# Peptides against a protein of PDB entry 7BDX: the designs that were tried, part 117

Target 1, 212 residues: chain A of PDB entry 7BDX
Amino acid sequence: EMGAAACTLLWGVSSSEEVVKAILGGDKALKFFSITGQTMESFVKSLDGDVQELDSDESQFVFALAGIVTNVAAIACGREFLVNSSRVLLDTILQLLGDLKPGQCTKLKVLMLMSLYNVSINLKGLKYISESPGFIPLLWWLLSDPDAEVCLHVLRLVQSVVLEPEVFSKSASEFRSSLPLQRILAMSKSRNPRLQTAAQELLEDLRTLEHN

## One batch from the design tools (peptide; made by RFdiffusion4, then SolubleMPNN)

Design b2_p15_5_s2 (from b2_p15_5, 7 letters changed)
Fold by OpenDDE base, seed 1:
Structure b2_p15_5_s2 (fold): chain B 212 residues (1-212), chain C 212 residues (1-212), chain A 15 residues (1-15)
Amino acid sequence: as target 1 above (212 residues)
Amino acid sequence: as target 1 above (212 residues)
Amino acid sequence: LSDEQLNYRETLLES
C-alpha cells in the first residue's frame, strides 16, 4: 500500500520537467531505474499464474513505475539518460511487451508503449529500440492485440520508425516483407477515431515511401 | 527495495515548493499522509523486538517518509494542510516521539522533531501541537536523550513555544514548574556549537520572560 | 524527428 501511494505521487509530480531533472540529478536515479525494470519484470512474470486484479496495490505500483518512465522519456534529458544510462530498462520494456499475450495487461502495455514512443522522439532512442533484436516482429505481435488503445500506440511507434529515413532504410526490406497491411487497413476503418486517424496517417506515410 | 527507492526520490524532489504544491493539489494526498502515519507507527512498533539495522530498506523508507513530512511542513500551504487535514499524522508523530526510548532511533526522532518544528512556524500549528495532551512532559522526556542532535531539535521546539506569548501564557505554570533548567544549563556548556548556541538562546529568552 | 512527433510526447498524471 504505502509503496504504491508514494510511487503514484512520484508519477504525478514527474509530469513536471523540473521534477524529472531533479530525479535525474540525484545519485539515486540509476538505482531507481534499475529496480524499476526488475519490478516490472517480476510483476509480468507473476501474471502467468493467477489473474492479478488490475486494481491491486501491486498493479497500481507497476502502472506508476511505467508512468514515471513515460514522463522521464517525455523530456530531452530524460531520453538521453534512459538511452545512455538505463538501456537495461528499455531492453526490459521491449522484452515484457513480447512476453505479454494479446489482450493481457492492456493498461501496462499501453504505458510501456507510450514510454517507448517518447524514447523514439530522440533519434538515438529510436535507433536503440529499432535495432533491438526482433523489434519488427514485436511490432506485428503487438499490432495483433484486440485492444484498440494498444494498437493505437503500436501504430504511433511504427510511424516514428517510418518517418525517420535513417532508421527505416536499415529495416525497409524486413518491414515491407512482414507488414500486416490488411490489419492496418482494417484499423483505418475503425470506429475508434484515434485509431482510425493513426492508421490513416501511417498508410499515407507508407504510400509516400513507396513512391520515393 | 523499490518502495524505499521511490519514496527516497519523492523525499528529494519534495524540497521544492512547487512539488509540495503538486503533492497537495492531488486527490491522493490525504490517503498518502494517512498511510504515512500508519507506516511510521508500524515501524516504531517493530523496533521493540529486533534491533532493526538503520541501513535497512524499511528504515530508509520511513526516513524518507519523515523527510517528506518535514519538507511539506516547511511550506505555508503544507503547514495548513497538515494542521487542517492530517492532524492524525501530527498526533502520530507526537505519540511516536513519546514511545521511543532515549537513544532509540535517533535519525527518525530528529526528522520527526524537524517536522514538528516546521509545523510550529505557523501559530495554528504551534497551538495544535502545544495543546496536545502531555506535550510539556514529552519535551522533557525528549530533552533527556543522550544524543546532541535530538536535544538540539527539542531546544528549537521549546524555543518556538517560549517565543509565542499566546501559547506560552497557557502553559507557563506547568512549564516553569517542570523545566529541566540544570539540563539546559549543561547544554549551554556543550562542546557541540549548535547545541551550545540553541541552549544559550533559550536561556536568554527564558530570562527575558522572567523579568517581564 | 518531425516537430509533430515532439508535440505528441506524453506526460501522464497519476491514474
Scores: peptide ipSAE 0.041, ipTM 0.832, DockQ to the pose 0.043
Fold by OpenDDE base, seed 5:
Structure b2_p15_5_s2 (fold): chain B 212 residues (1-212), chain C 212 residues (1-212), chain A 15 residues (1-15)
Amino acid sequence: as target 1 above (212 residues)
Amino acid sequence: as target 1 above (212 residues)
Amino acid sequence: LSDEQLNYRETLLES
């Protein structure tokens, strides 16, 4: 209980850039983010047996950790820190997104995808994520999720790849050959207005890249 | 491990007034400080059996909690919050200071005394603490500690009582009749310069109050 | 970072 409460408060205050700088300016940041990755991995590995109640202290704790990572990645110095000093955490997030089944731990997936999207704002971060083993298959695996919010954040991450020529050129062949076009077209007709818009924008970006 | 790391980061960033305002501006602050009191109480109750290593994750976690309370009490709005909305936490700190033996958990005692001193900066806080059952005997119990830092922070809290006529007048008879004058005189000769100064200042304040 | 990239950053308040 107390750990989840403390971590939740830390998540809330990490919305401030000055708090992110204070977190990163200390000698404890490296250890904190290392343990964060291990804690998230342990949580995901424990899911295959017990009905973890979404409202459990453990779940709230891991959500707060993912929220902290997201808020750190929302700031330029936080992105630089993650990409320079906490690559193992990024590798862990990518691995955990691959290990989770469609519909499993939707809230955690959304938070992890938001963190990766924030990392993708930095060209160095986008390069690191996109060059990770199995990245393109992982995007399509995640896009098979029945949850509209998961799919929305996957489409936003896909758009970050498509809009960066230096990154997209390296994977363009694999990307085009495996693209779940029918799935994205179905999302462009969704009743969820955010998902509909994101899918339409991505389809427009893809069409522009085929004509150039 | 992760809980102690998160709480330690929260302690570090709580040195900022803006972070304290952010902690208190949320709907989670009341619950957090309630659980803080319970967690500190559970920790102190567990000490009578196991050699809790001072370097344990549990000890570091409780130190961080006491540090957060101290930093909240360092700010005017934080003092107001504690005195208005978290009186049970103040009662818990007073109780735990009474339950701990001389020389037991010195670092925690120092942090708790620092929090009470910060609360005593507010007249409403000082009134609340000083009107608590057994407050005067508690001060003398704590002043029997062999640790110079514990004694220093007790003397600072005693000085806060002596310098406030509205508070001191209510307990002046009990205070004067039980005052460990020989102990304070011994501290005024300490090799610890901070303890020596604090004891001398308090003796001067007490002499001034006897002549008025 | 372009002002546009700053608008796309996601800040999560206590949810």
Scores: peptide ipSAE 0.043, ipTM 0.833, DockQ to the pose 0.047; fails the geometry check
Fold by OpenDDE base, seed 2:
Structure b2_p15_5_s2 (fold): chain B 212 residues (1-212), chain C 212 residues (1-212), chain A 15 residues (1-15)
Amino acid sequence: as target 1 above (212 residues)
Amino acid sequence: as target 1 above (212 residues)
Amino acid sequence: LSDEQLNYRETLLES
């Protein structure tokens, strides 16, 4: 309980750029983000046994950690820190996104995808995550999720790859050969307006790249 | 480990007034400070059995909690919050200061005394803590501590009482009858310059009150 | 990095 409460408050205040700078300016940042990855990994590994209630203190704790990572990645110095000094955490997030089943831990997947999206705002971050082994298959695995919010954040991350020629050119062949086009087309007809728009925009961006 | 790391970061960033405002502006502040008191109490109650290493994760966690309370109490809105909405936490801190033996958990005692001192900056806070049952005997108990830092913060809290006529007048008889004058005089000759100065100033303030 | 990509950054308030 207390750890989750403290971490939730830290998440809330990490919405401030000055708080992110204070977190990163401390000598404890490296250790904190290392333990963050381990804690999220331990939580995901524990799910195969106990039906952890989505509202458990442990779940709230891990959500707060993922929220902190997302808020750090929302800031330029935070992205630089993650890509330069906390690559293991990024690797862990990618691994955990692969380990989770469709429909499993939706809120955590969303937060992790938001963190990766924020990292992808930096070209160095985008290069790092997109060059991760199995990245493209992982995106399609995640896009099979029944949750519209998960799918939305996957589409946004795919769009970050497509909009960057230096990254897209390296994976264009794999991307074109494995693209779940029917799934994205179905999302472009979604009743969820955010998902619908994101799928339409991605389809337009892909069409533009095929004609050029 | 992770809870202690997160709480330590929250402690560090709570040095900012804006962060204190953010903590208190949330709907979780009341619950957080309630659980804080319970957590500190549980820690102190556990000390009679296991020699908790001073550097344990549990100790660091509780130190960070006490540090957060201190930083909240350093800000005007934080003092108002504690005195209006978290009185149980203040009562818990006073109780825990009584439950700890001389030389036991020095760092925690210092942080708790610093929090009470910060609360005492507000007249409403000073009135509240000084009207607590056994407050004056508690100060003398704490002043028996072999640690100079504990004694320093006790002297500062005593000075806050002495400098406020509305508070001092209510307890002046008990204060004069129980004052450990020889102990304070010994501290005025301490090799610790901070303790020496605080003891000298308090003795001067007491002399001024006896002559008026 | 286009200013447009910076506008898509996500900051999470406490839920």
Scores: peptide ipSAE 0.042, ipTM 0.835, DockQ to the pose 0.043; fails the geometry check
Fold by OpenDDE base, seed 4:
Structure b2_p15_5_s2 (fold): chain B 212 residues (1-212), chain C 212 residues (1-212), chain A 15 residues (1-15)
Amino acid sequence: as target 1 above (212 residues)
Amino acid sequence: as target 1 above (212 residues)
Amino acid sequence: LSDEQLNYRETLLES
């Protein structure tokens, strides 16, 4: 309870750039984000395939942790910190996104994907994430999720890869060979307007890249 | 571990007025400070007279909580919040200061006393604290502590009472009848320069009040 | 990095 409440407050205040700078300016940031990864991993392992009680203190705690990571990654210095000093956390997030089944821990997946998206705003972050073993298969695995919000944030991350020629060129062959085109086309017809738009934009971007 | 790390980060960033405003501007502040009081109480009850491992995660967690309360109380809006909306926490702090034996949880006592001192900067806060049952006996109990820093912060709180005529006049009879003058005089000869100064100043303030 | 990507950074408050 108290830990979850503290993390939740920390998440809320971490929306401020100055708070992110203060978090990172301290000597405790490295330890905090190391333990964050371990805690998130422990939580995901404890799910044992059970239906997550989304309203539990434990769930709220882990959501707050993922939210803090996302807010840190929203800031330029935070992205630099994560990519330089907390790569293990990024590796953990990627691993956990693979370990979670479709429909499992939907909210956590969204938060983790948002953090990865924010990291991807930096070319160094995007390079690091995209060079992760199994990254392209992971994107397609996640895109199989029944949740529209999970899929939306996957599409945003895919778009970040596609829009960066230096990154896309390295993965272009694998990307083209494994692209779930039918799935993306289906999403472009979604009733969810955000998902529909994101899928349409990605399809347009992909078409533009085929002509080059 | 993770809870303590989160609280510690929250404590660090709560040194900013803007962070305190952000903490209090959320809908979770009331719950957080309610649970804070309960957590601090649970910790003090769990000590069972044992020597506190000051470096334990649990100790660090509770210190961070007390530090957050102190930082919130350092700000005008934070004092107003505590005095208006979290009186139970103030009552808990006063109770715990009474429950702790001399030499027990020295660091926690200091942090709690610092929070009370910050609350005492506001006349409404000072009134609330000083009107607490057994407040004057509590001050003298705490002043029996072998720790110079505990005693220093008690003297500062006593001075806040003495310097406010509206508050002091209500307790003047009890204060004069129970004043541990010999103890304060002994502190005015302390090798600790901060304690020495605080004791001297208080003795001068008391002399000034006897002439009125 | 396009200015557009910087504009899509997300800050999360409690849901």
Scores: peptide ipSAE 0.042, ipTM 0.832, DockQ to the pose 0.043; fails the geometry check

Design b2_p15_5_s3 (from b2_p15_5, 7 letters changed)
Fold by OpenDDE base, seed 3:
Structure b2_p15_5_s3 (fold): chain B 212 residues (1-212), chain C 212 residues (1-212), chain A 15 residues (1-15)
Amino acid sequence: as target 1 above (212 residues)
Amino acid sequence: as target 1 above (212 residues)
Amino acid sequence: RSQEQLDYRETLLAS
């Protein structure tokens, strides 16, 4: 209970740039983000047994942790910190996204994908995550999710890859050969306006890259 | 581990007024401070058995909680919140200070005393804590502590009482009859300059009140 | 230049 309450408050205040700078300016940041990854991993591993109620203190704790990572990654110095000093956390997030089944832990998936999207706004971060083993298959695995919010954040992450020529060129062959074009086209017709827009923009960006 | 790390970061950022306002502006503040008191009480009760190492994760967690309470009380809106909405936490801090033996949990005592000092800057807070059962005996119990830092914060809290005529007048008879004058005089000769100054100032304030 | 272009993308806050 108390840990979840403290993490929830820390998450709430982490929406401020000054709070993110204060978190990172302390000598505890490295330890915090290391244990964050371990805690998230332990939670996901516990799901194979008990259907932990989404409203459990443990679930709220992990959501707050993922929220903090997201909000840290929303700031330039936070992205630089994560990429330089917390790569294991990024690796953990990528692994956990692969371990979760479609429709499983949707809220956590969304938060983790939001964090990766924010990291992808840093060129070093984008390079690091896109060069991770199985990254392209992971994107398509996640894009198979029935949840529109998961799919939205996957499309945004894919867009981050395609908009960076240096990154896209390295994976272009694998990307083109495995692209779930029919799925993206179906999303461009979604009743969810955010998902529809993101899918349309991505399709336009992909067409622009084929003409160049 | 993770809870202690999160609380420690929250403690660090709580030194900002804007962070305190953000904590209090959320719907989670009441629950957080309620559980804070319970957690601190549980920790102090656990000390009667095992000498918990002061560097344990649990100890660090409780120190961070006490630090957060102190930093919240350092802000005017935080004091008003504690006095209006978290009186049980103030009662818990007073109780725990009475339950701890001289020389026991010095760091926690210091943090709790700092929080009470900050609360005493609010007239409602000062009235509330000074009208608590056994408050005057508690001050003298704490002033018997061998630790100079504990004694310093007790003297500051005593000074807050004597500097407020409306509060002092209610307790003046009990205060004068039980005042450990020899102990305060000994502190005015301390090698610790902060303790020495605080004891001298208090003795001057007390003399001024006798002449009026 | 590429980082400056990336900085024009809106970051996401988790609430």
Scores: peptide ipSAE 0.319, ipTM 0.850, DockQ to the pose 0.034
Fold by OpenDDE base, seed 4:
Structure b2_p15_5_s3 (fold): chain B 212 residues (1-212), chain C 212 residues (1-212), chain A 15 residues (1-15)
Amino acid sequence: as target 1 above (212 residues)
Amino acid sequence: as target 1 above (212 residues)
Amino acid sequence: RSQEQLDYRETLLAS
């Protein structure tokens, strides 16, 4: 209970750039983000046995942790910190996104994807994430999710890869050979306007790359 | 571990007025400070059985909580919030300061006393604290502590009472009859310059009140 | 140039 309450408050204030700088300026940031990864991993591993009630203190705690990571990654110095000093956390997020089944822990998936998207706005971060083993298959696995918000944030992450020539060129062959084009085309017809727009933009970006 | 890390980060960032405002502007502040009191109480009750290692995650967690309360109380809106909406926490702090033996949990005592001192800078807060049953005996109990920093913060809290005529007049008879003058005089000879100064100032303030 | 192009992308805040 108290831990979840503290994390939730920390999450709320982490929307401020000055708070993110204060978190990172302390000698405790490294330890915090290391334990964050372990805590998130422990939570995801516990899901296979017990139907964790979505409203449990444990769930709220992990959501707050993922929210903090996202908000830290929203700031340039936060991205640089994560990419340089907390790569294990990024590896953990990628692993957990693979371990979660479609429809499982939707809120956590969204938060983790938002964090990866924010990290992808750093060139080093984008390179690191995209060079992770199984990254392209992971994107397509996640894009199979029934949740429109999960799919939206996957499409945003895909777009980050596609918009960066230095990154896209390295994976272009695998990307082109495995692209779930029918799925993306189906999303471009979604009733969810955000998902529809993101799918349309990605399809336009992909067409632009085919002509180059 | 993770809870203590989160609380410690929250404590660190709570030194900012903007962070305090953000903590209090959320709908979660009331619950957080309610659970804070319960957590601190639970910790103090656990001390009677086990020699809690001062460096335990639990100890660090409670220190961070007390630090957050202190930093919130350092801000005018934070004092007003505590005095209006978290009186139970103030009651808990007063109780715990009484339950702790001299030399026991020195760091926690200091943080709790700092929080009460900050609250005492609000006239409503000072009135509330000083009107608490056993407040004057509690001050003298705490002043028996061997720790100079505990004693320093007790003297500061005593000074807050003495400097406010509306508050002092209500307790003046009890205060004068129970005043550990010899103890305060001994502190005015302390090798600790902060304690020495605080004791001297309080003795001067008391003399000024005797002439009025 | 690449990082400058990335910096034009809007970051996401989790609320």
Scores: peptide ipSAE 0.319, ipTM 0.850, DockQ to the pose 0.034
Fold by OpenDDE base, seed 1:
Structure b2_p15_5_s3 (fold): chain B 212 residues (1-212), chain C 212 residues (1-212), chain A 15 residues (1-15)
Amino acid sequence: as target 1 above (212 residues)
Amino acid sequence: as target 1 above (212 residues)
Amino acid sequence: RSQEQLDYRETLLAS
């Protein structure tokens, strides 16, 4: 209980750039983000047994941790910190996104995808995550999720790869050969306006790349 | 471990007035401070058995909680919040200061005394704590502590009472009859310069009150 | 240029 309450307050205040700078300026940041990855991993490993209630103190704690990572990654110095000093956390997030089944832990999956999207706004971060083993198969696995918000954040992450020629060129062959084009086309017809827009934008970006 | 790390970061960032305002502006602040009191109480109750190592995760967690309360009380809106909406926490801090033996949990005792001192800068807060049952005996109990830093913060809290005529007048008879004058005089001769100064200032304030 | 292009993308805050 108390840990979840403290972590939830820390999540709330982490929406401030000054708070993110204060978190990162301390000698405790490295330890915090190391334990963050371990805690998220332990939580995901615990899900294969009992259906943990989404409203449990443990779930709230892990959601707050994922929220903090997302908000830290929303700041330029936070992205640089994560990519330089907390790569194990990024590796853990990628792993956990692969370990979770479609429809499993949707809220956590969305928060983790938001954090990776924010990291992808740093070129070094985008390179790091896109060069991770199985990254392209992971994107397609995640895009098979029935949840529209998971799919939205996957499309945004795919767009980050597509918009960066240096990154896209390295994976273009694998990307083109495995692209779930029919799934993305179906999303462009979604009744969810955010998902529809993101799928349309990505299809436009892909068409531009085929003509160049 | 993770809870202590999150709480320690929250403590660090709570040194900012803007962070304190953000903590208090959320719908979660009441729950957080309610659980804070309970957690501190549970920790102090656990000490009567095994000598908990001061460096334990639990100790670090509780020290961070006491630090957060202190930093919230350092801000005007934080004092007003504590005195209006978290009186149970103030009652808990007063209780725990009474329950702890001389020399026991010195770091926690100092942080709790600092929080009460900060609360005492609010007239409503000073009234609330000074009108608490056994407050004057509690001050003398705490002033018997062998630790110079505990004694320093007790002297500062006593000074807050003495400097406020409306508060001091209500307790002046009990205060004068029970005042450990010899102990305060001994502290005015301490080799600790902070303790020496605080004891000298209090003795000057007391002399001024006797001549009026 | 590449980082500057990325900086035009809006970051996501988790609330």
Scores: peptide ipSAE 0.318, ipTM 0.849, DockQ to the pose 0.034
Fold by OpenDDE base, seed 2:
Structure b2_p15_5_s3 (fold): chain B 212 residues (1-212), chain C 212 residues (1-212), chain A 15 residues (1-15)
Amino acid sequence: as target 1 above (212 residues)
Amino acid sequence: as target 1 above (212 residues)
Amino acid sequence: RSQEQLDYRETLLAS
């Protein structure tokens, strides 16, 4: 209980750039983000046994950690820190996104995808995550999720890859051969307006790349 | 480990007034400070059995909690919050200061005394803590501590009582009858300059009150 | 694209 409460407050205040700078300016940042990855990994590994209630203190704790990572990655210095000093955490997030089943831990998947999206705003970060083994198959696996918010953040991350020629050129063949075009087209007709817009924009960006 | 790391970061950022406002502006502040008191109490009660290493994760967690309370109390809105909405936490801190032996958990005692000192900057807070049962005997018990930093913060809290006529008048008879004058005089000759100064100032304030 | 062009993209806050 108490750890989750404290971490939730830290998450809330991490929306401030000055708080992110204070977190990163301390000597404890490296250790904190290392343990964060381990804690999220331990939580995901525990799900195969006990039906952890989505509202458990442990779940709230892990959500707060993922929220902190996201908010750190929302700031330029935070992105640079994660890419330079916390690559193991990024690898862990990618692994955990692969380990979770469709419809499982939706809120955690959303937060992890938001963090990776924010990291993708850094060119080094985008290069790093896109060069991760199985990254393209992982995106399509995640896009099979029944949750519209998961799919939205997958589409945004795909768009980050597509909008960067240096990154897209390396995976363009794999991307074109495996693209779940029918799934993205179905999302462009979604009743969820955010998902609909993101799918339409991605389809327009892809058409522009095919004609050039 | 992870809870202690997160709480330590929250402690570090709580040195900002804006962070304190953010903590208190949330709907979770009341619950957080309630659980804080319970957690500190549980830690102190566990000390009679296991020699908890001073450097344990549990110790670091409780130190961070006490640090957060202190930093909240350093801000005017934080003092008002504690006095109006977290009186049980203040009662817990007073109780725990009584339950700890001389030389036991020095760092925790210092942080708790710092929090009470900060609360004493609020007139309502000073009235509340000084009217607590056994408050005057508690101060003398704590002043018997071999640690100079504990004694320093006790002297500062005593000074907060002495400097406020509305508070001092209510306990003046008990204060005068139980005052460990020889102990305070010995502290005025301490090799610790901060303790020496605080003891000298308090002795001057007491002399001024006896001549008026 | 320069890092400066990436910085024009809206980042996401988790609330």
Scores: peptide ipSAE 0.315, ipTM 0.849, DockQ to the pose 0.033

